# Designs tried in a protein design run: peptides against a protein of PDB entry 3T7K. Part 212

Target 1, 248 residues: chain A of PDB entry 3T7K
Amino acid sequence: KAEKILARFNELPNYDLKAVCTGCFHDGFNEVDIEILNQLGIKIFDNIKETDKLNCIFAPKILRTEKFLKSLSFEPLKFALKPEFIIDLLKQIHSKKDKLSQININLFDYEINGINESIISKTKLPTKVFERANIRCINLVNDIPGGVDTIGSVLKAHGIEKINVLRSKKCTFEDIIPNDVSKQENGGIFKYVLIVTKASQVKKFTKLINDRDKNETILIVEWNWCVESIFHLNVDFTSKKNVLYQKK

## One batch from the design tools (peptide; made by RFdiffusion4, then SolubleMPNN)

Design b2_p28_6_s1 (from b2_p28_6, 12 letters changed)
Fold by OpenDDE base, seed 1:
Structure b2_p28_6_s1 (fold): chain B 248 residues (1-248), chain A 28 residues (1-28)
Amino acid sequence: as target 1 above (248 residues)
Amino acid sequence: KEKILEKIEKETVLESEEEKQELIDEFK
């Protein structure tokens, strides 16, 4: 059926998209439309797997979903597109107007607002955002909204190697892991990096660390600090936004 | 409708409550 529908076009584009969707297409696609998209070089996946070599995200806007945040770790992310790309494409293909000899849809007209070429270019870097920032081992409180598994999965996609989950009410100093990175000459290395949810946790962890490991560097942030770093694909250590405690 | 809302809510676990509500409203 898809072949018959596409036979009216003299030339078919190859968009070369391997994509996931977030915040759109919750009902999925029918079999015919999936076949049409496949013939145009558009393959939609249900979940993110490294083996699929994903290069595209469909979303209505910048979202804080697991899929969207992980899409910024693609190698590279080629396109971040609005769902209207697929909608308009399928509408044009299903149109009975005989006069269309060619599909005329430009990917660049459907870019998600705020995902520009500067962001796309950073996805071509050989390192991940937290790797570049010398953050490889973090401490995460167990009561974080969204759950430690989801948050941890996003952080790992962006270069964090080890996630230590802290039981905020019962943890001791011995439960806190150091950020084990080699001292690079240029860049602030924090020995202890923690993601917390409450001011009381800041007080607790700063006391535990300062009492047992005096004069060490500490960075305590909220989840929004990580999100902003991912959205910019850069860690700005000069910004105090979403930083709850910093000791250099 | 309820199943769609449930799917949206599950997918948007990392969103702020305001952003979740906006997404829900867009797909109603």
Scores: peptide ipSAE 0.025, ipTM 0.647, DockQ to the pose 0.909
Fold by OpenDDE base, seed 5:
Structure b2_p28_6_s1 (fold): chain B 248 residues (1-248), chain A 28 residues (1-28)
Amino acid sequence: as target 1 above (248 residues)
Amino acid sequence: KEKILEKIEKETVLESEEEKQELIDEFK
């Protein structure tokens, strides 16, 4: 059926997209449309797997979903596209009225607002955003919204190697892990990096660390600090936004 | 429609409440 539909076109584009969707296409696609998309070099996956070599995300806008945040770790992310790309493409293909010999849909017309070439270019870097920031090991409170598994998975996709989950009410100094990274030329190293949700946690962890490991560097941030860093594919240590405590 | 909203809500677990609500409103 798909072949018959596509037979009216003299030339078919190959978009070479391996994509996931977030915030769109919740009902999926029918079998015919899936086959059409496949013939055009568009393959949509349900989940992110490294083996699939994903290079594209479909979303209506910048989202804080696991899929969207992880898409910025693709190697590279080639395209971040609005769902209207697929909608318009399928509409054109199914249209009997348009005497079109060619499919005239340009990927660049469907870019997600805020994901510019500067962001895309950074996905070609050999390192991940937190790796570049000398953040390898972090402490994460167990009561974080979204859950430690989801948050941890996103952070790992962006270069965090070790996620230490802290039981906020029961943890001691011995439960806090250091950020084991050697100093690189262009970045300060924080010995202790923590993601917390509450002011009481800031007070607790600062006391625990300062009492037991005096004069060490500490960075305590909110989840939003991580999100902003991911969206920019850069950590700005000069910004105080979403930083709850910093000791240099 | 309800099933779609449920799926959207589940997928937006990492969104702020404001952004989540905005997303839900866009798909209503």
Scores: peptide ipSAE 0.024, ipTM 0.648, DockQ to the pose 0.857
Fold by OpenDDE base, seed 2:
Structure b2_p28_6_s1 (fold): chain B 248 residues (1-248), chain A 28 residues (1-28)
Amino acid sequence: as target 1 above (248 residues)
Amino acid sequence: KEKILEKIEKETVLESEEEKQELIDEFK
């Protein structure tokens, strides 16, 4: 059926998209449309797997979903597109009125606002955003919204190697892991990096660390600090936004 | 509608409450 529909076109584009969707297409696609998309080089996956070599995300805008955040770790992310790309494409293909010999849809017309070439270009870097920031090991409180597994998965996708989950009410100094990064000559490495949710946790962890390991560097941030770093694919250590405590 | 809402809610776990509500409202 898809072949018959596409037969009216002399040449078919190959978009070469391996994509996931977030915040759109919740009902999926019918079998005919999936086949049409496949013939145009558009393959949509339900979930993110490294083996699928995903290069595209469909979303209406920048979102804080797991899929969207992880899409910025694709190697590379080639396109971040609005769902209207698919909608308009399928409309054009199903249109009987247009004696169109060619599909005339340009991917660049459907870019998600705020995902510019600067962001896309950073996904081609050999390192991940937190790796570049010398953050390898972090401490994460167990009561974080979204859950430690989801948050941890996103952080790992972006270069965090080790996530230590802290039971915030029961943890001691010995439960806190250092950020095991060799001192680079030119960059302030934080020995202790923590993601917390409450001011009381800041007080607790700062006290524990300062009492036992005096004069060490500490970075305590909110989840939003991580999100902003991911959205920019850059850690800005000059910004105090979403930083709860910093000791250099 | 309910299934769509459930899926949206699941995918938006990491969204701010405001953004989550906006997404929910767009699909109601």
Scores: peptide ipSAE 0.026, ipTM 0.652, DockQ to the pose 0.914
Fold by OpenDDE base, seed 4:
Structure b2_p28_6_s1 (fold): chain B 248 residues (1-248), chain A 28 residues (1-28)
Amino acid sequence: as target 1 above (248 residues)
Amino acid sequence: KEKILEKIEKETVLESEEEKQELIDEFK
C-alpha cells in the first residue's frame, strides 16, 4: 500500500532519522504511515536503546521527560524536531490534490525552539557534559521525585559513572561516596557531589561531611541544576542557580 | 481520552507539576 502511494513521486528523500517521540504521537501511527516513513528513511522507536544509534527526537517543545533529556546524549543528536514535521510530511504524501513530483519538506523548518546548532554541535563532542565537568560519582537521595532509577539513568547517559543512593533518613557519613576523579590541574573538582530535595538534607549532609572530612570540597545541588546543565550541555560553576551548598 | 492522559502522565514523570499540567491541557 505504501509503495502505491509513494509511486507518484519521482524521487524520494532519505531523511536518515532514527527517532523517539516524547509529548507527541501517543496514539502511534497506522501501519501504512509507518511503512511510508520507513521508505523515507524515518524509523521511530518506542524506547531508547544504545544499539539503535538514535539521532533524532520528536517533541513539541523542550521537555523534562526522560526521553528528551536522554536525547541530548545521543552521539550525535542530529535533529530535534517538532511533530509537525511528520504531520506535514504525511499530509503532503496523502494529498491527492497536490500534483507534487517531489516531497518539499525541509527538516530545518521544524527545529524545536531552544535546541540550536550550538547545542547540536556539543552532542558531537567525544565527552559527556558531566564528564567534562569532572563529575563521575554522585550521591542521590532516595526520595527524589521521578525515582532514583529514572533520574540515575538520565545522569548515566550524560557521563555519570556511579550513582550512590542515599537513604536520607538513615544514612551516615560512611554511606557518602567521594567523586573519585583524578585532579586535573585547571578544573574545580568537588570531592563530594550530592543531589538532594530538601533543605534539611543540605543541613544533614554538610554537617556529616564537615565533621568527618574537614576542608573538603562539597557541591550540593537540586535536580534542576542537572536539568539546566543537560539543556545547555555545559556545567556553569560560576552560577549559583539551583546550587544549595558549595564549598571550594 | 483517558488512555492518552495516562500515557502523558507516565511520560512526564520528570516534568514540573506546572509543565505536566500544561502538557496534559494541550492534549485535552
Scores: peptide ipSAE 0.026, ipTM 0.647, DockQ to the pose 0.894

Design b2_p28_6_s2 (from b2_p28_6, 11 letters changed)
Fold by OpenDDE base, seed 1:
Structure b2_p28_6_s2 (fold): chain B 248 residues (1-248), chain A 28 residues (1-28)
Amino acid sequence: as target 1 above (248 residues)
Amino acid sequence: KEEILKKIEKETVLESEEEKQELIEEFL
């Protein structure tokens, strides 16, 4: 059926998109539309897998979903597009107006606001954002909204190798892991990095660390610090935004 | 409707409550 629909066009574009969707297309696509999109070089996946070599995200705007945050770790992310790209494309293809010899839809007209070429260019870097920031091992409180598995999966996609989950009520100093990174000459390395949800946790962890390891560097942040770092594909250690405690 | 809402809620687990509500209103 898709071949018959596309036969009216003299030339078909190849968009070369391997995409996931977030915040859009909850009902999915019918079989005919999936076949049409596949013939145009657009493949939609339900979930993110490294083996699929994903290069595109569809979303209405910048979102804090697992899929959107992980899309910024694609190698590279080629396009971040509004769902209107697919909608307008399918509308043009299904149009009974015989006069269209060519599909005329430009990907660049459908870019998500705030995902610019500066962000896209950073996805071509050989390193991940937290790797560049010398953050490889973190401590995460167990009561974090969204759950430790989802948060942990996003952080791992962005270069965190080890996530230690802290039982905030029962943890001791011995439960806190160091950020085991080689001293690079030109980067602020924090020995202890923690993601917390409450001011009481800041007081607890700062006391535990300072009582046992008094001279060490500590970074305690909220989840929003990680989100902002991902959205910019850069860690700004000069910013105090979303930093709850810092000891250099 | 309820199944779609549950899918949206599950996918938007990391969103603010305001952003979740906006997504529900736009795509349901």
Scores: peptide ipSAE 0.023, ipTM 0.642, DockQ to the pose 0.896
Fold by OpenDDE base, seed 5:
Structure b2_p28_6_s2 (fold): chain B 248 residues (1-248), chain A 28 residues (1-28)
Amino acid sequence: as target 1 above (248 residues)
Amino acid sequence: KEEILKKIEKETVLESEEEKQELIEEFL
């Protein structure tokens, strides 16, 4: 059926998209439209897997979803596109009125606002954002919104190797892991990195660390610090935004 | 409508309440 629909075009583009969707297309696509998209080099996946070599995200805007945050870890992310790309493409293909010999849809007209070439270019770097920031091992409180598995999965996609989950009420100093990174020339290394949700946790962890491991470097941040770092594909250690405690 | 809401809510688990509400208003 798709072949008959596409036969009216003299040339078909190959968009070479391996995509996931977030915040759009919740009902999926019908079989004919999936086949059409496949013939145009557009393959949509339900979930992110490294084996699929994903290079595209469809979303209406910048979102804080697991899929969107992980899309910024693609190698590279080639395109971050609005769902209107697919909508307009399918509309043009199904239109009987348009005596179009060619599909006239440009990917660049559908870029998500705020995902610019500077962001896209950073996805071509050989390292991940937290790897570049010398953050390898973190401590994460167990009461984090979204859950430790989802948050942990996003952080791992962005170069965190080890996520230690802290039981906020029961943890001791011995439960806190150090950030095991060798000093590289161009960045301050924090020995202890923690993501917390409450001011009481800041007081607890700062006391535990300072009482047992005096004069060590500590970074305590909110989840929003991680999100901002991901959205910029850069960690700004000069910013105090979303930093709850810092000891250099 | 309710099933779509549940799907949106599940995907927006990491969104702020304001962002979730905005997303619901845009797509429902």
Scores: peptide ipSAE 0.024, ipTM 0.646, DockQ to the pose 0.887
Fold by OpenDDE base, seed 2:
Structure b2_p28_6_s2 (fold): chain B 248 residues (1-248), chain A 28 residues (1-28)
Amino acid sequence: as target 1 above (248 residues)
Amino acid sequence: KEEILKKIEKETVLESEEEKQELIEEFL
């Protein structure tokens, strides 16, 4: 059926998209439209798997969803597109009125606002954002909204190797892991990195660390610090935004 | 409608409450 619909076009584009969707296409696509998209080199996946070599995300805007945050870790992310790309494409293909010999849809016209070439270019870097920031091992409180598995999965996609989950009410100093990064000569490496949700946790962890390891560097941040770092694919250590405690 | 809502809610776990509400209003 899809072949018959596409037969009116002399040449078909190959968009070479391996995509996931977030915040759009909740009902999915019908079988005919999926086949049409496949013939145009557009493959949509339900979930992110590294083996699929995903290079695209569809979303109406920048979102804080797991899929969107992880899409910025694709190697590379080639396109971040609005769902209107698919909508307009399918409209042109199904249109009986247009004696169009060619599909005239340009991917660049459908870019998500705020995902510019500078962001896309950083996805081509050999390192991940937190790896570049010398953050390898973090401590994460167990009561984080979204859950430790989801948050942890996003952080791992962006170069965190080890996530230590802290039971915030029961943890001791011995439960806190150091950020096991060899002291590079030129950079402020934080020995202890923590993601917390409450001011009481800041007080607790700062006390525990300072009482046992007084001279060490500490970074305590909110989840939003991670989100902003991901959205920019850069950690700005000069910014105090979403930083709850910092000791250099 | 309810299934769409559940799917949106599941995907928006990491969204701000404002963004969640906007998504709900846009798609429901």
Scores: peptide ipSAE 0.022, ipTM 0.639, DockQ to the pose 0.924
Fold by OpenDDE base, seed 3:
Structure b2_p28_6_s2 (fold): chain B 248 residues (1-248), chain A 28 residues (1-28)
Amino acid sequence: as target 1 above (248 residues)
Amino acid sequence: KEEILKKIEKETVLESEEEKQELIEEFL
């Protein structure tokens, strides 16, 4: 059926998109439209898998979703596009009135606001954002919104190797894992990195660590610190934004 | 939990309650 619809065009573009959607197309696409998109080199996946070599995200704007945050870990992310790209494309293809010999839809006209070439260029780097920041092992409190599995999955996509889940009420110093990284000269290395939700947790963990290891480096942050680092694909250790406690 | 979710939600500028509902499963 799609072939018959597309037969009116003399030339078909190949967009070479392997995409996920977030904040749009919740009802999915009908079989004909999926076939049309496939013929145009647009594959839409329900979930993110590394094996699929995803290179595109569809979203109306920058979102704090698992899919959006993970899309910034794609190797590379080629395009971050508004859903209107697909909408306008399908409208043009289904239009009976247009004696269009060619599809006249340009990907660059549908870029998500705030995802610029500077961000896209950083997705071409051989390392992940937290890897570059010398953050390999973190401690995560179990009461984090979104859940430890989802948050942990995003953090792993961005180069965190080990996530230790802390039971905020019952944890001891022995439950806190060190960030085991080789000392690199040009980056702040923190022996203990923690993501927390409450000021009481900051007080607890700082006390536990300082009572046992008084001279150790500590970084305690909110989830928003991670989000900002992901959105910029850079960790700014000079910023105190979303940092709850820092000891160098 | 709810207060922290509300704080996170404020940082994700949602355009509609419908968008909010649609994003609940993936929202961080």
Scores: peptide ipSAE 0.021, ipTM 0.578, DockQ to the pose 0.085

Design b2_p28_6_s3 (from b2_p28_6, 9 letters changed)
Fold by OpenDDE base, seed 5:
Structure b2_p28_6_s3 (fold): chain B 248 residues (1-248), chain A 28 residues (1-28)
Amino acid sequence: as target 1 above (248 residues)
Amino acid sequence: MEKIKEKILEETKLESEEEKEELLKEFE
């Protein structure tokens, strides 16, 4: 059926997209449309797997979903597109009225607002955002909204190697892991990096660390600090936004 | 419809409440 529909076109584009969707197409696609998209070099996956070499995300806007955040770790992310790309494409293909000899849909017309070429270009870097920031090992409180597994998965996608989950009410100094990194060019190193949710946790962890490991560097941030760093594919250590405690 | 809403809620667990509400409105 898809072949018959596409036969009316003299030339078919190959978009070469391996994509996931977030915040759109929750009902999926029918078999015919999937086949049409496949013939146009558009393959949509349900989940992110490294083996699939994904290069595209479909979303209506910048989202904080696991898929969207992880898409910024693709190697590279070639396109971040609005769902209207697929909608308009399929509309054009199914249109019987348009005597179109070719499909005229340009990917660049459907870019997600806020994902610019500067961001896309950073996905071509050989390192991940937190790797560049000298953050390898972090401490994460267990009561974080969204869950430690989801948050941890996103952080790992962006270069954090070890995630230590802290039981905020029961943890001691010995439960806190150091950020074991070598000094990199133009990057500060914090010995202790923590993601917390509450002011009480800041007080607790600062006390524990300062009492037991005097004069060490500490960075305590909110989840939003990580999100902003991912959205920009850069960590700005000069910004105090979403930083709860910093000791240099 | 309920199944779709459940999927949206699960997918948007990291979103703000305002954003969740906005995304849900598109399916109402």
Scores: peptide ipSAE 0.288, ipTM 0.837, DockQ to the pose 0.899
Fold by OpenDDE base, seed 1:
Structure b2_p28_6_s3 (fold): chain B 248 residues (1-248), chain A 28 residues (1-28)
Amino acid sequence: as target 1 above (248 residues)
Amino acid sequence: MEKIKEKILEETKLESEEEKEELLKEFE
């Protein structure tokens, strides 16, 4: 059926997209439309797997979903597109108007607002955002909204190697892990990096660390600090936004 | 319809409540 529908076009574009969707197409696609998209070089996957070499995300806007955040770790992310790209494409293909000899849909007309070429270009870098920031090991409180598994998965996609989950009410100094990075000459390295949810946790962890390991560097941030770093594919250590405690 | 709402809520668990409500409205 898809072949018959596409036969009216003299030439078919090859978009070369391997994509996931977030915040759109919750009902999925019918078999005919999937076949049509495949013939146009558009493959849509249900989940993110490294082996699939994904290069595209469909979303209505910038979202904080696991899929969207992880899409910024693609190698590279080639396109971040609005769902209207697929909608308009399929609409044009299913149109019975005989006058269309060619599919005229440009990918660049459907870019997600706020994901520009500057962001896309950073996904071509050989390193991940937290790797570049010398953050390899972090401490994460267990009561974080969204769950430690989801947040941990996103952080790992962006270069964090080890996630230590802290039981906020029962943890001691011995439960806190150091950020084990070699001192590079020109980068602020924090020995202890923590993601917390409450001011009381800041007080607790700063006391525990300062009492046992005096004069060490500490960075305590909110989850939003990580999100902003991902959205910009850059860690700005000069910004105090979403930083709860910093000791250099 | 309820199953779709549940899927959206699960997918948007990292979003704000306001954003979740907005996304739900678009697909009702």
Scores: peptide ipSAE 0.287, ipTM 0.837, DockQ to the pose 0.882
Fold by OpenDDE base, seed 4:
Structure b2_p28_6_s3 (fold): chain B 248 residues (1-248), chain A 28 residues (1-28)
Amino acid sequence: as target 1 above (248 residues)
Amino acid sequence: MEKIKEKILEETKLESEEEKEELLKEFE
């Protein structure tokens, strides 16, 4: 059926997209449309797997979903597109009214607002955002909204190697792991990096660390600090936004 | 419809409540 539908076109584009969707197409696609998209070089996956070499995200806008955040870790992310790309493409293909010799849909017209070339270009870097920031090991409180698994998965996609989950009410100093990175002369390296949810945790962890490991560097942030870092594909250590405690 | 709603809610667990509501309203 797909071949018959596409036979009316003299030339078919090859978009070369390996994509996931977030915030759109929750009902998926029918078999015919999937085949059509495949013939146009558009393959849509249900989940993110490294082996699939994903290069595209479909979303209506910038989202804080796991898929969207992880898409910024693609190597590279070539395109971040609005779902209207697929909608308009399929609409044109299924249209019987116009004898179209060619499919006239330009993917560049469907870019997600706020994902610019500067962001896309950073996905071509050989390192991940937190790797560049010398954040390898972090401590994460167990009561974080969204869950430690989802948050941890996103952080790992962006270069954090070790996620230590802290039982906020029961943890001691011995439960806190150091950020094990080689000291660089000009790089802000924090020995302890923590993601917390409330002020009481800041007070607790600062006390625990300062009492046992005096004068060490500490960075305590909220989840939004990580999100902003991902959205910019850069960690700004000069910003106090979403930083709850910092000791250099 | 209910299954789609559940998927959206799960997918948007990192979003604000306001954003979740917006996405539920505008989902495709």
Scores: peptide ipSAE 0.290, ipTM 0.834, DockQ to the pose 0.787
Fold by OpenDDE base, seed 3:
Structure b2_p28_6_s3 (fold): chain B 248 residues (1-248), chain A 28 residues (1-28)
Amino acid sequence: as target 1 above (248 residues)
Amino acid sequence: MEKIKEKILEETKLESEEEKEELLKEFE
């Protein structure tokens, strides 16, 4: 069926997209449309796997979903596209009225607002955003909305190697892990990095650390600090936004 | 319909409540 539909075109584009979808196409695609997309070099995957070498995300806008956040860690992310790309493409292909010899859909017309070339270019860097920021090991409270597994997975995709989950009510100083990074000359290194949800946790952890390791550097942030860092593919240590406590 | 709503809720667990509600409106 797909071959018959596509036979009316003299030339078929090869878009070379390996994509996941988020916030769109919840019902999926029918078999014919999947085959059409495949013939055009568009492969849509259900989940993110490193082995698939994904290079594209479909979403209506910037989202905070696991898939969207992880897409910014693709190597590289080539395209971040609105779902209308697929909708218009399939509409054109299924149209019987238009004697079109060629498919006239340009990928660049469907870019997600806010994902610009500056962001895309950073996905070509050999390092991840938190790696560049000298954040290798973090402490994460266990009561974080969204769950430690999902958040941890996103953070790992962006260069955090070790995630220590803290039981906020029962943890001691010995449960807090240091951020073990080699001293680089120009990068602010925080010995203790924590992601917390409540002001009470800030008070607790600052006390525990300062009582036992008074002269060490501490960074305590909200999850939104991580999200903003991912969206910009850059950590801005000059910003106080979403920073709950900082000791340099 | 209910399965789709569950899928959306799971996918958007990191989103704001407002965003979740907006995405669910399509299926109300």
Scores: peptide ipSAE 0.292, ipTM 0.838, DockQ to the pose 0.797

